# Designs tried in a protein design run: peptides against a protein of PDB entry 7RZF. Part 327

Target 1, 358 residues: chain A of PDB entry 7RZF
Amino acid sequence: PFQEEHLKQLYKIVPIKDIRNLYVTFPIPDLQKYYKSNPGHYLGHLIGHEGPGSLLSELKSKGWVNTLVGGQKEGARGFMFFIINVDLTEEGLLHVEDIILHMFQYIQKLRAEGPQEWVFQECKDLNAVAFRFKDKERPRGYTSKIAGILHYYPLEEVLTAEYLLEEFRPDLIEMVLDKLRPENVRVAIVSKSFEGKTDRTEEWYGTQYKQEAIPDEVIKKWQNADLNGKFKLPTKNEFIPTNFEILPLEKEATPYPALIKDTAMSKLWFKQDDKFFLPKACLNFEFFSPFAYVDPLHCNMAYLYLELLKDSLNEYAYAAELAGLSYDLQNTIYGMYLSVKGYNDKQPILLKKIIEKM
Target 2, 358 residues: chain A of PDB entry 7RZF as posed
Amino acid sequence: PFQEEHLKQLYKIVPIKDIRNLYVTFPIPDLQKYYKSNPGHYLGHLIGHEGPGSLLSELKSKGWVNTLVGGQKEGARGFMFFIINVDLTEEGLLHVEDIILHMFQYIQKLRAEGPQEWVFQELKDLNAVAFRFKDKERPRGYTSKIAGILHYYPLEEVLTAEYLLEEFRPDLIEMVLDKLRPENVRVAIVSKSFEGKTDRTEEWYGTQYKQEAIPDEVIKKWQNADLNGKFKLPTKNEFIPTNFEILPLEKEATPYPALIKDTAMSKLWFKQDDKFFLPKANLNFEFFSPFAYVDPLHSNMAYLYLELLKDSLNEYAYAAELAGLSYDLQNTIYGMYLSVKGYNDKQPILLKKIIEKM

## One batch from the design tools (peptide; made by RFdiffusion4, then SolubleMPNN)

Design b2_p29_3_s2 (from b2_p29_3, 13 letters changed)
Fold by OpenDDE base, seed 3:
Structure b2_p29_3_s2 (fold): chain B 358 residues (1-358), chain A 29 residues (1-29)
Amino acid sequence: as target 1 above (358 residues)
Amino acid sequence: MSRSEFSDEVLIEIFGEDSLRYLEIALRL
């Protein structure tokens, strides 16, 4: 376990590739015994959230961060880490202290709101879906993984333990949140900008780095992180599937798409799944416009339209993705292509939102 | 993609294979 001397440290690391990453790490207790409640997953879901009012949304709005991941990671025996990792912009590299302040403001928001049972329920439902419809893995990798986790879980639970949440434990969520404090932080910044400014070499890979103590003034600034009114809990995910009914094969089911509607304005082709028998559908729409590629101006307008449309859908994209829904929008020489894929139950909701933004 | 699991797969998907290395370094330092 990290001692006090290992806390409140800043590491400046020189990468081989041109990458800019920030790792904000907190030592936490071993949560393995709490797999039925998985408080680290709950916190990772919220801290890593990409919706409106999320940490990532705010950091993106400032131009400081491109991507964010939050969650627990295994450490050595008897402890874990909670990590917030971000991809930094060039501007974000100049604002690392402020980025971390925003992280603590978001964590403070989570403390102020307290543990939410509905968020736990969404995590439970998402994980149950992921378990139920888990893809086939390579046998060698899967058996090796299972053999590894047999050290942590009863044999009867070994297949379900990583997925199935059973218990809402607000006390454990609060316990982990209490470890996510500035006094417990370890910060690593990965950037080529530190080349020639390092004084140490890592023993395993020969990676050059510099270690510095985080100034007490900076720690105090993070400790005094106020509630930022831009941070909000996510809204309920409306895309989580609840109906997994598989419709029986129609007697007239063709091995190829059949034309089921032909009008002056639309043709509809349908093919029922006769192979996989999953509660999933693929909806493909081709929109035709004689103006889409008539000249360079119209081509650029069609491109800009789709970029704006995609941007306007970003608020739903993440929630849909979490729920196993995806969409794709592309320009074609004839107009536009839309695809909606995933669990069929909530596809009409996503499709409606797309059409309303169009 | 906030995958709550800091799985190696998620880190590779989001940040590339090298990100795991630097994370491991950051955790060991």
Scores: peptide ipSAE 0.395, ipTM 0.895, DockQ to the pose 0.581; fails the geometry check
Fold by OpenDDE base, seed 4:
Structure b2_p29_3_s2 (fold): chain B 358 residues (1-358), chain A 29 residues (1-29)
Amino acid sequence: as target 1 above (358 residues)
Amino acid sequence: MSRSEFSDEVLIEIFGEDSLRYLEIALRL
């Protein structure tokens, strides 16, 4: 267990590769017994969210962070860590104190809003989908994994325990949030900029590092983190599939795409899945425009149009991805290509949003 | 990605294999 002397520490670590990472870590109680509610997953979902009003969205808007992950990690016996990991830009490396302030502002927003049952339900539904349609793992790796987790879960639950949420426990969410405080923080910054500025060597890998106490002034700044009005809870994810019905194979199902619509303005090919029997579809659209590649100006305009379109769809991209939907937009010499892939149930919703932005 | 689990797989995918090492270092220090 970390004693008070191990808290409020800053570690400056020299990497082998040119990477810039920030790890903001909080010692938390062992949550293993709470796997049915998984409060760390709930918090990781919100803190690691990439939608509008998210922590990452704000940190990206400032040019400080490229990516963010939040969640629980197993520690030694009897405790875990909650970790917020970000990839820092060069500018972000100069603003680590402010980045961490924003983390505490977001955490304060989560405290102010309180635990949301609908968010838990979305996590439950997403994990249920992930479990149900999990890809086949290599038998040897899978067996080893299962053997390892048998120490933590009842035999009857060992296959489902990592995925199936059963209990909304707002009390446990609040308990974990109460551990995400500046007085309980351990900060590690990984950057080559610390080369030649370290005084210690890590015993296991020989990694050069420096340990510093975080100044009390900085801790107080983080403790006084206000509610930043830019931070908002995510909106409900409308892309989470609920219908997984597999339609019967048609008697006239062709092994190849069949032309089912042929008009002057459109052709449509269709192939039913005859192999995988998954509630997934691939929708591919090729749009033809005589203006798309007529001259360099039109080419550049078509490019800029798609970039603007993609930017306008960013609000949906992450929610769609979480729900197992993806889209792709590409310029072609003839116009534009659109692909929508994933679970078929909510594809019409995503497609409609794309078309409404076009 | 809100990969809700700070799993080793997620860290490797997003930050590369070395990120796990530095995390482990940070957690052990």
Scores: peptide ipSAE 0.378, ipTM 0.880, DockQ to the pose 0.566; fails the geometry check
Fold by OpenDDE base, seed 1:
Structure b2_p29_3_s2 (fold): chain B 358 residues (1-358), chain A 29 residues (1-29)
Amino acid sequence: as target 1 above (358 residues)
Amino acid sequence: MSRSEFSDEVLIEIFGEDSLRYLEIALRL
């Protein structure tokens, strides 16, 4: 177990590749026995959330962070880590203390709101969908994985244990949140900017690094993290599928798309799935405009329009992606292409939102 | 994507292959 001397440490690490990463790590108890409630997954879902009012949204708005991952990682026997990892911009590298302050402000927001059963239910539903419609894995890899996890789960649950949530345990969520404190933090910054400024070499990989104690004043700043009014819990994910009905194959189903609508303004082709039998669909729309490619100015305006449209859809993109929906928007020489893919149940909702923003 | 679990695949996808190495360093040091 980490002793107090191993906490409140800052590591400056020199990468081989030109990367800028921040790792904020917290030692936590072994949560393996709590796999049915998975409090680390609950917290990782919220801390790593990319929607409005999320930690990432705020850090992106400042131009400090590109991506964020939050979650538990296995440690040695009898303990785990909770880690928040971010990809830093060049500007973000200068604001690491402030980034971590925002992390603690978000964690403080989670404490203030308390555990939310509806968030747990969304995690449960998402994981159940992921389990039910899991893609086929390579047999060798899958068998090896299952053999490994047999050490952690009962034989009867080994296939489901990593996916199926069963118990809402607010007590365990609070217990983990109580470990996510500045006094328990270990910080690692990975950047080439530390080249020639290191004094140690890591034994296993030969990685150059510097270790420093985090100043008590900085720890106190993080301990006094106030509630930042920009941080909000996510809204309910409206894209989570609930209907998985597979319609019977039509007797006259063709191996090719059939033209089912032909009008002066639209043509519609349809092909029923005759191969996969999944509750998924692929909607493809080609919009034609005589103005899209008339000249370089119109072409650039059409490009800018799509970039602005994509930006305006970012709020929905993440929630849709979590729910197994995706969209794509592309410029074509004839106009615009839109694709919506994934579980068919909530595709109309996503499509409607896209069209309303257009 | 908020990936609530640090799978090796997630870290590789988001941060590149060396991400695991640096995370391991951060955890072991």
Scores: peptide ipSAE 0.139, ipTM 0.790, DockQ to the pose 0.583; fails the geometry check
Fold by OpenDDE base, seed 2:
Structure b2_p29_3_s2 (fold): chain B 358 residues (1-358), chain A 29 residues (1-29)
Amino acid sequence: as target 1 above (358 residues)
Amino acid sequence: MSRSEFSDEVLIEIFGEDSLRYLEIALRL
């Protein structure tokens, strides 16, 4: 258990690989007993969100961070950690204090908005989908995993406990948020730029590091984190599937795609799933243009068009991915290719958004 | 990316095999 002397510490760590990472860590109570509400998952969902108004979106806009992960990590018996981890750019390495300030501004936004039952419901629904359509695991690995988690969950719940949320507990969300304060922070910066500037070596791996106290003025700066108007809660995820009906196999279903439409402007092939019986579909569109590859200028224009289109779709990409939808856009020598994959229920919504941006 | 738990697999996927070592150091120190 960390005492006060273990808090407000900065670790500068030398990696073997050329990586730049920031770990912002908070000691939290053991949340394992609260698996039915999982307040750490709720907070990880929001802090780790990648949509407009998210922490990552703002840090990316500044050129400081490439990726962000937020969530809980097991500690020793009786405590856990909440960790915000980012991949730093070279510029971001120079702005670590400001990055952490933005983290506390986002946390302050979460405190100001309070726990949202609709966000919990989305997490519940996403986890229920993930459980229901979970892929088959290798029996040996699965058995070993189940044997391990039997120490934490009732036998009757051992298969569902990691997935099925049952209870909205705003009190526990607030309790965890109250632990995410500057006075409780442990910061680790991982960068080769600290080579030759360390004074300690880790015993087990020989990792070179330096430990420093975070200055009180920096802690105060983070404690005085205001509401940043750029931070917003996510919008509701419209891509979460709700219909999982599998249509009966057609009597005339062929083992290969059948041509169901043939016109001067379009050909359409269809194949019903006769193997997996999942509420999923793959939509593939090939667009043909005689101009796509006529000369180097047109090729570059077609490339730039798709890059701009992808950029314009970024606002939906993360929400779609969370809901088990994906899209792909590629240039071809004939024009462009679009693929939309995942749960069939909300594919029309994603497809419509793509076409509206085109 | 949101993760309710930092699994070893997720850390390896995002930051490579050394990510666990750095996190363990940061957590143990």
Scores: peptide ipSAE 0.019, ipTM 0.651, DockQ to the pose 0.465; fails the geometry check

Design b2_p29_3_s3 (from b2_p29_3, 15 letters changed)
Fold by OpenDDE base, seed 1:
Structure b2_p29_3_s3 (fold): chain B 358 residues (1-358), chain A 29 residues (1-29)
Amino acid sequence: as target 1 above (358 residues)
Amino acid sequence: MGESEFSDEVMIKIFGEESLELLEVALRL
């Protein structure tokens, strides 16, 4: 257990590579026994969310952060860490106090909204998808992993325990959220800008660092984090697949794409999957315009159009990605290319969203 | 890619191997 002297500390760490990271860490109780509810995963899902109204969206909008990950990590016996890790921009490195303030504002928003059963259900459904389609690990790694899991889980649950959420436990979510407070924070900043400004060396890697107490005034600023109206809970992910039916291979299935529709305005090719047998599809659309590449002006307009289209779709990009859907939009010399890939069940929804923005 | 799971694999993929090592350092300090 961390003593009070180990809390409210700032570590300035010198990397070997040119990396800029911020680690905001909180000691939390050991949650291993709560694997069926996994409150740390619930909080990690929300804190690490990339959709509109997320922590990352705000930090990106300011140019301070490129990426964010939130979640639990194993610690020593009897405790874990909850960690918020961000990749800092050069400007973000100058705004670490404000970045952390925004983290606490988002956490305060989570407290104000309280635990949401629908968010838990979304996490459950996402984990069920991930489990169902998990690639087989290499036998040695898999055996070692299973042996490790057997130490923590009943034999009947070993295969599923990492992925199956079964119990919505708002009390445990609140318990973890109550540990995500400024008085319980440990901050580490990784930057080459600290080279020659350190006074300590870590014993294991020889990492150079400086330790400083976080000023009480800064802790108090974070404790007084208000509700920032820019922060919102995510909307329900409409792209999560629920149907995983694999259709039988048709007797007339061709090894190559067959032309199934030929009109003056469109051609459609189809190939059934004869190899992978997954509930996945790949939709590819080529749009032809005689004006797309006529001159530099039209080329620039087509480029601008596609950039605006991509920007207008950003609200769906993360939710689609979480659900195992992806899209790609490219300019071609003949017009535009669109690809939609992933689980077939919700592809029509994503495709409709794309078309509605076109 | 905001993977909700704070795994070592996610850390390596998103932030690189050295970032994971330095996180481990930071957690031990």
Scores: peptide ipSAE 0.466, ipTM 0.908, DockQ to the pose 0.600
Fold by OpenDDE base, seed 5:
Structure b2_p29_3_s3 (fold): chain B 358 residues (1-358), chain A 29 residues (1-29)
Amino acid sequence: as target 1 above (358 residues)
Amino acid sequence: MGESEFSDEVMIKIFGEESLELLEVALRL
C-alpha cells in the first residue's frame, strides 16, 4: 500500500530512445471484483476521449501534447493504478504543471457532471461490438489468457467478462474519481533532457532517474483546479453499429467488381463479399475535376481544400474510429479520393457528415 | 485513446515498448 511518503512524488526518468512522456498515476483500490461495472473503463473512456471539449483536444490546442491515453492498470496485489499517459511536445515538457492542472480541471468537470448512464451504455455497446467481432486468437495464446482470467472470473463468464458491462454503478465511478486527487498523485516525466541530471538508478533495468517531492504549493494549485469552460462531455457517438446482418450472397455474385451503374456523371462498381462474411463495407469514391491539376495554383488550392476538409472532419474522426469506422481523403492527379471503411450500418451517417463538410 | 483498458498493447502501439517499460519502472519506484 502506498503510504503518504510515496505520494506527491515526481520522477524524472531518462529514456534510451528519444521519447517525451508524462505519466500521471493514482493508486486505486483493486476493482477486479467490479468487472461487471468496470468504473475504471468508464473513466478511461472519458479522460482518454479525443473529441471536442476533451482533455486531449485542449492540450493539443496548447501545443503541449500529441497523444493521450487514460485508464486502469493492474498493480501489485490488492491495488491498481489509474494512469493518464501523454506524449509531450518539446513545449509541453516546459508546461508539465499546467498540463496536470488541466487534467485535474477535467477530472473536476467529471465530478461536477456526475456519472452518466448514457456514457456507460456507449462503453457497453462498444465492448459488445469488440467482443462479437474479436478475431480468433491463436489457440496457445488464447488458452494462456483464459487460464489467467479464470483466477478472476466465474467459469461461465470467463469468455465475456472482459467485454460485457452489465451494471451501471455511479457509486463506484465516484469512488474512483475520489482517488484521482492531487494528494494521491505520482508523476513521472520521461525525457532525454534529464540525462546527466539524475541521482538514482533503478535496479531492474538500470534506468536513470531523479525523485523529487512535488511542492505543496503545486499540490494546492491542482487541488484548487476550477471548472475550465473549455471542457465538455463528449456528444453521443452516432457511429456505433447496431445492425450486424449479413446479406445473403447473390447467385450472380461476380468475383470482381461489376459495373452496376453507368451514367454521364458517375460509374458505380460493386463486389459482394464472398470471403470474410462480415457486416463491413469499403466505400471508395474517386472525384474527377478538370481543374484539379490545371496549374500550380489549382494544385495548391486543391491541397488546401483537402486539408481544411480534414480539419473540419476531426470532430467525427475519433467517434468513428471508436465505432470501427474510418475514412481517408487524398488528393489525386484527377481530383480527390474518399474512402469510408468499417461496419456498414453507420457508414451512411459518416458519409453524410463528410458530404456536409464538402 | 480512451480504449477500455490501459492495455500493454495500447501502450506499445501508441507510445512504444520502451514507454511501457518505463511506465512499469515508474509504477515500481
Scores: peptide ipSAE 0.475, ipTM 0.913, DockQ to the pose 0.530
Fold by OpenDDE base, seed 4:
Structure b2_p29_3_s3 (fold): chain B 358 residues (1-358), chain A 29 residues (1-29)
Amino acid sequence: as target 1 above (358 residues)
Amino acid sequence: MGESEFSDEVMIKIFGEESLELLEVALRL
């Protein structure tokens, strides 16, 4: 366990590469015995969310952060870390205190809303999808990974324990949230801007760093983090697949796309998957407009239209990605191209959302 | 991304290998 002297510390670390990272870390109890409920995953899912009202959305809107990851990491025996890692912009490097304030505001929002069973269910469903379609790892890597996992899980559960959520434990979620406090924080900032400003060298890698105590005034500022009205829980993910049925290969299945609909206004080609046998589809739409490239004005209007459309769809982008769906929208010399890819079950929902914004 | 585990693979993918190494350093300090 970290002693009080190891808490409320700031580490300024010099990288070799030009990277700017902020690691906000919290020592937490060993949660390995609670793998069936995985409260750290629940919190990581919410803290690392990228949808509207998320921590990342606010930090991006300020130009301070590019990416964010939240979750638990194994520590030494008997404890873990909860970590919020962000990629800092140059401006974000100047606003680390305010970034961390926003983290605590989001955590305070999670405390105020309390544990949500529907969020747990989404995590469960997403993990089940990820497990079901996990690519076969290379045998050597897989064997080494299993050997490590065997120390933590029953042999019969080793293959599933990383993915199977079985028990909603709001008490454990609250317990972890109670550890995500300013008095329990360890902060590391990685930046080349600290070169020549360090006074210590790490023994294992020779990493240059400086250690500073976080001022009590800053800790108090974070302790008094209010409910920022910009932070909201995510909406339910409508795109999570539930049907994984693979249709049998038709006897007349063509090796190439066949024209199945031909009208004055539309042509439709179809090819059944004859190779992968996955519950996935790729929907490609090419829209032809005689006005798209008539003149520079129409080109600019078509460009602006697509940018506005993309912006209007951004609210669904992350939820679709989490669910193994993707879309692409591009201007073409003839009009517009739309692609929808991923699990076929919820593609109609995503396609409908796109069409409703067009 | 909210990941189930702060997996080394994800850290490498998103932030690069050095970022993972420096995180491990930071956790040991």
Scores: peptide ipSAE 0.487, ipTM 0.916, DockQ to the pose 0.467
Fold by OpenDDE base, seed 2:
Structure b2_p29_3_s3 (fold): chain B 358 residues (1-358), chain A 29 residues (1-29)
Amino acid sequence: as target 1 above (358 residues)
Amino acid sequence: MGESEFSDEVMIKIFGEESLELLEVALRL
């Protein structure tokens, strides 16, 4: 366990490559025994969320951070870490204190809202989808993995324990969230800008670093993190599939797309899956406009329109991705192409959202 | 991205191998 002397520390680390990272780490209790509730996953899901009102959304809006990951990692000696890792921009490197303030503001928002059973249910449903459709691991890797997992889980649960959430434990969520405080923080900043400014060398990799105590005034600033009104809990993910029924193959199913609708304004081709038998579909739409590429002005306008459309859909991109849905929008010489791919159950919802933005 | 576990695979994919190594360094310091 980290002693008090190891907390509230700042490490400035010199990379070999030109990378800029911020690691905000918190020692937490070993949560392995709580795998059925997985409170660290709940918090990682929210802190690492990329939707509107998320931590990442705000930090991106300021130009300070490109990517963010939040979650638990196993530690040594019967403890874990909760980690928030961000990719820093050059500007973000100058605003690390403010970035961390925003992290604590988001954490404070989570405390204020309290544990949400619906968020747990979404995590449960997402994990159930991941479990159901996990790729068959290669036998050698799988055997070694199972052997490792057998140390942590009952034999009857080994196959499911990593994926199936069973118990909503708001008490454990609050317990972990209570460890995510400035007094427990360890901060590491990775940047080449620290080259020649370090005084220590790490023994294992020879990594050059400087250790500094975080000033008490900075800790106090983070402790007094207010509720930032920009931070909101995510909305419910409407794209999570619940129906995985595979329709029977039609007797007249063709190995090629069949024209099932032919009108003056539309042609519809359909091919049933005869190979994979997954509850997935690919919807492809080609829109034809006589004006899209009539001249350079119209071409540029069509391009700009598509870029604006893509930007307007960013609010759904992350939720769709989490749910195993994707969309693609492209300009074509005849107009526009739209593709929606993934689990078929909620594709109509995503398609509707796209059309509403068009 | 919110991951259940801050998996090494996710770290490598998003931030690269060196970022994972440096995280391990940071956790040991």
Scores: peptide ipSAE 0.447, ipTM 0.903, DockQ to the pose 0.484

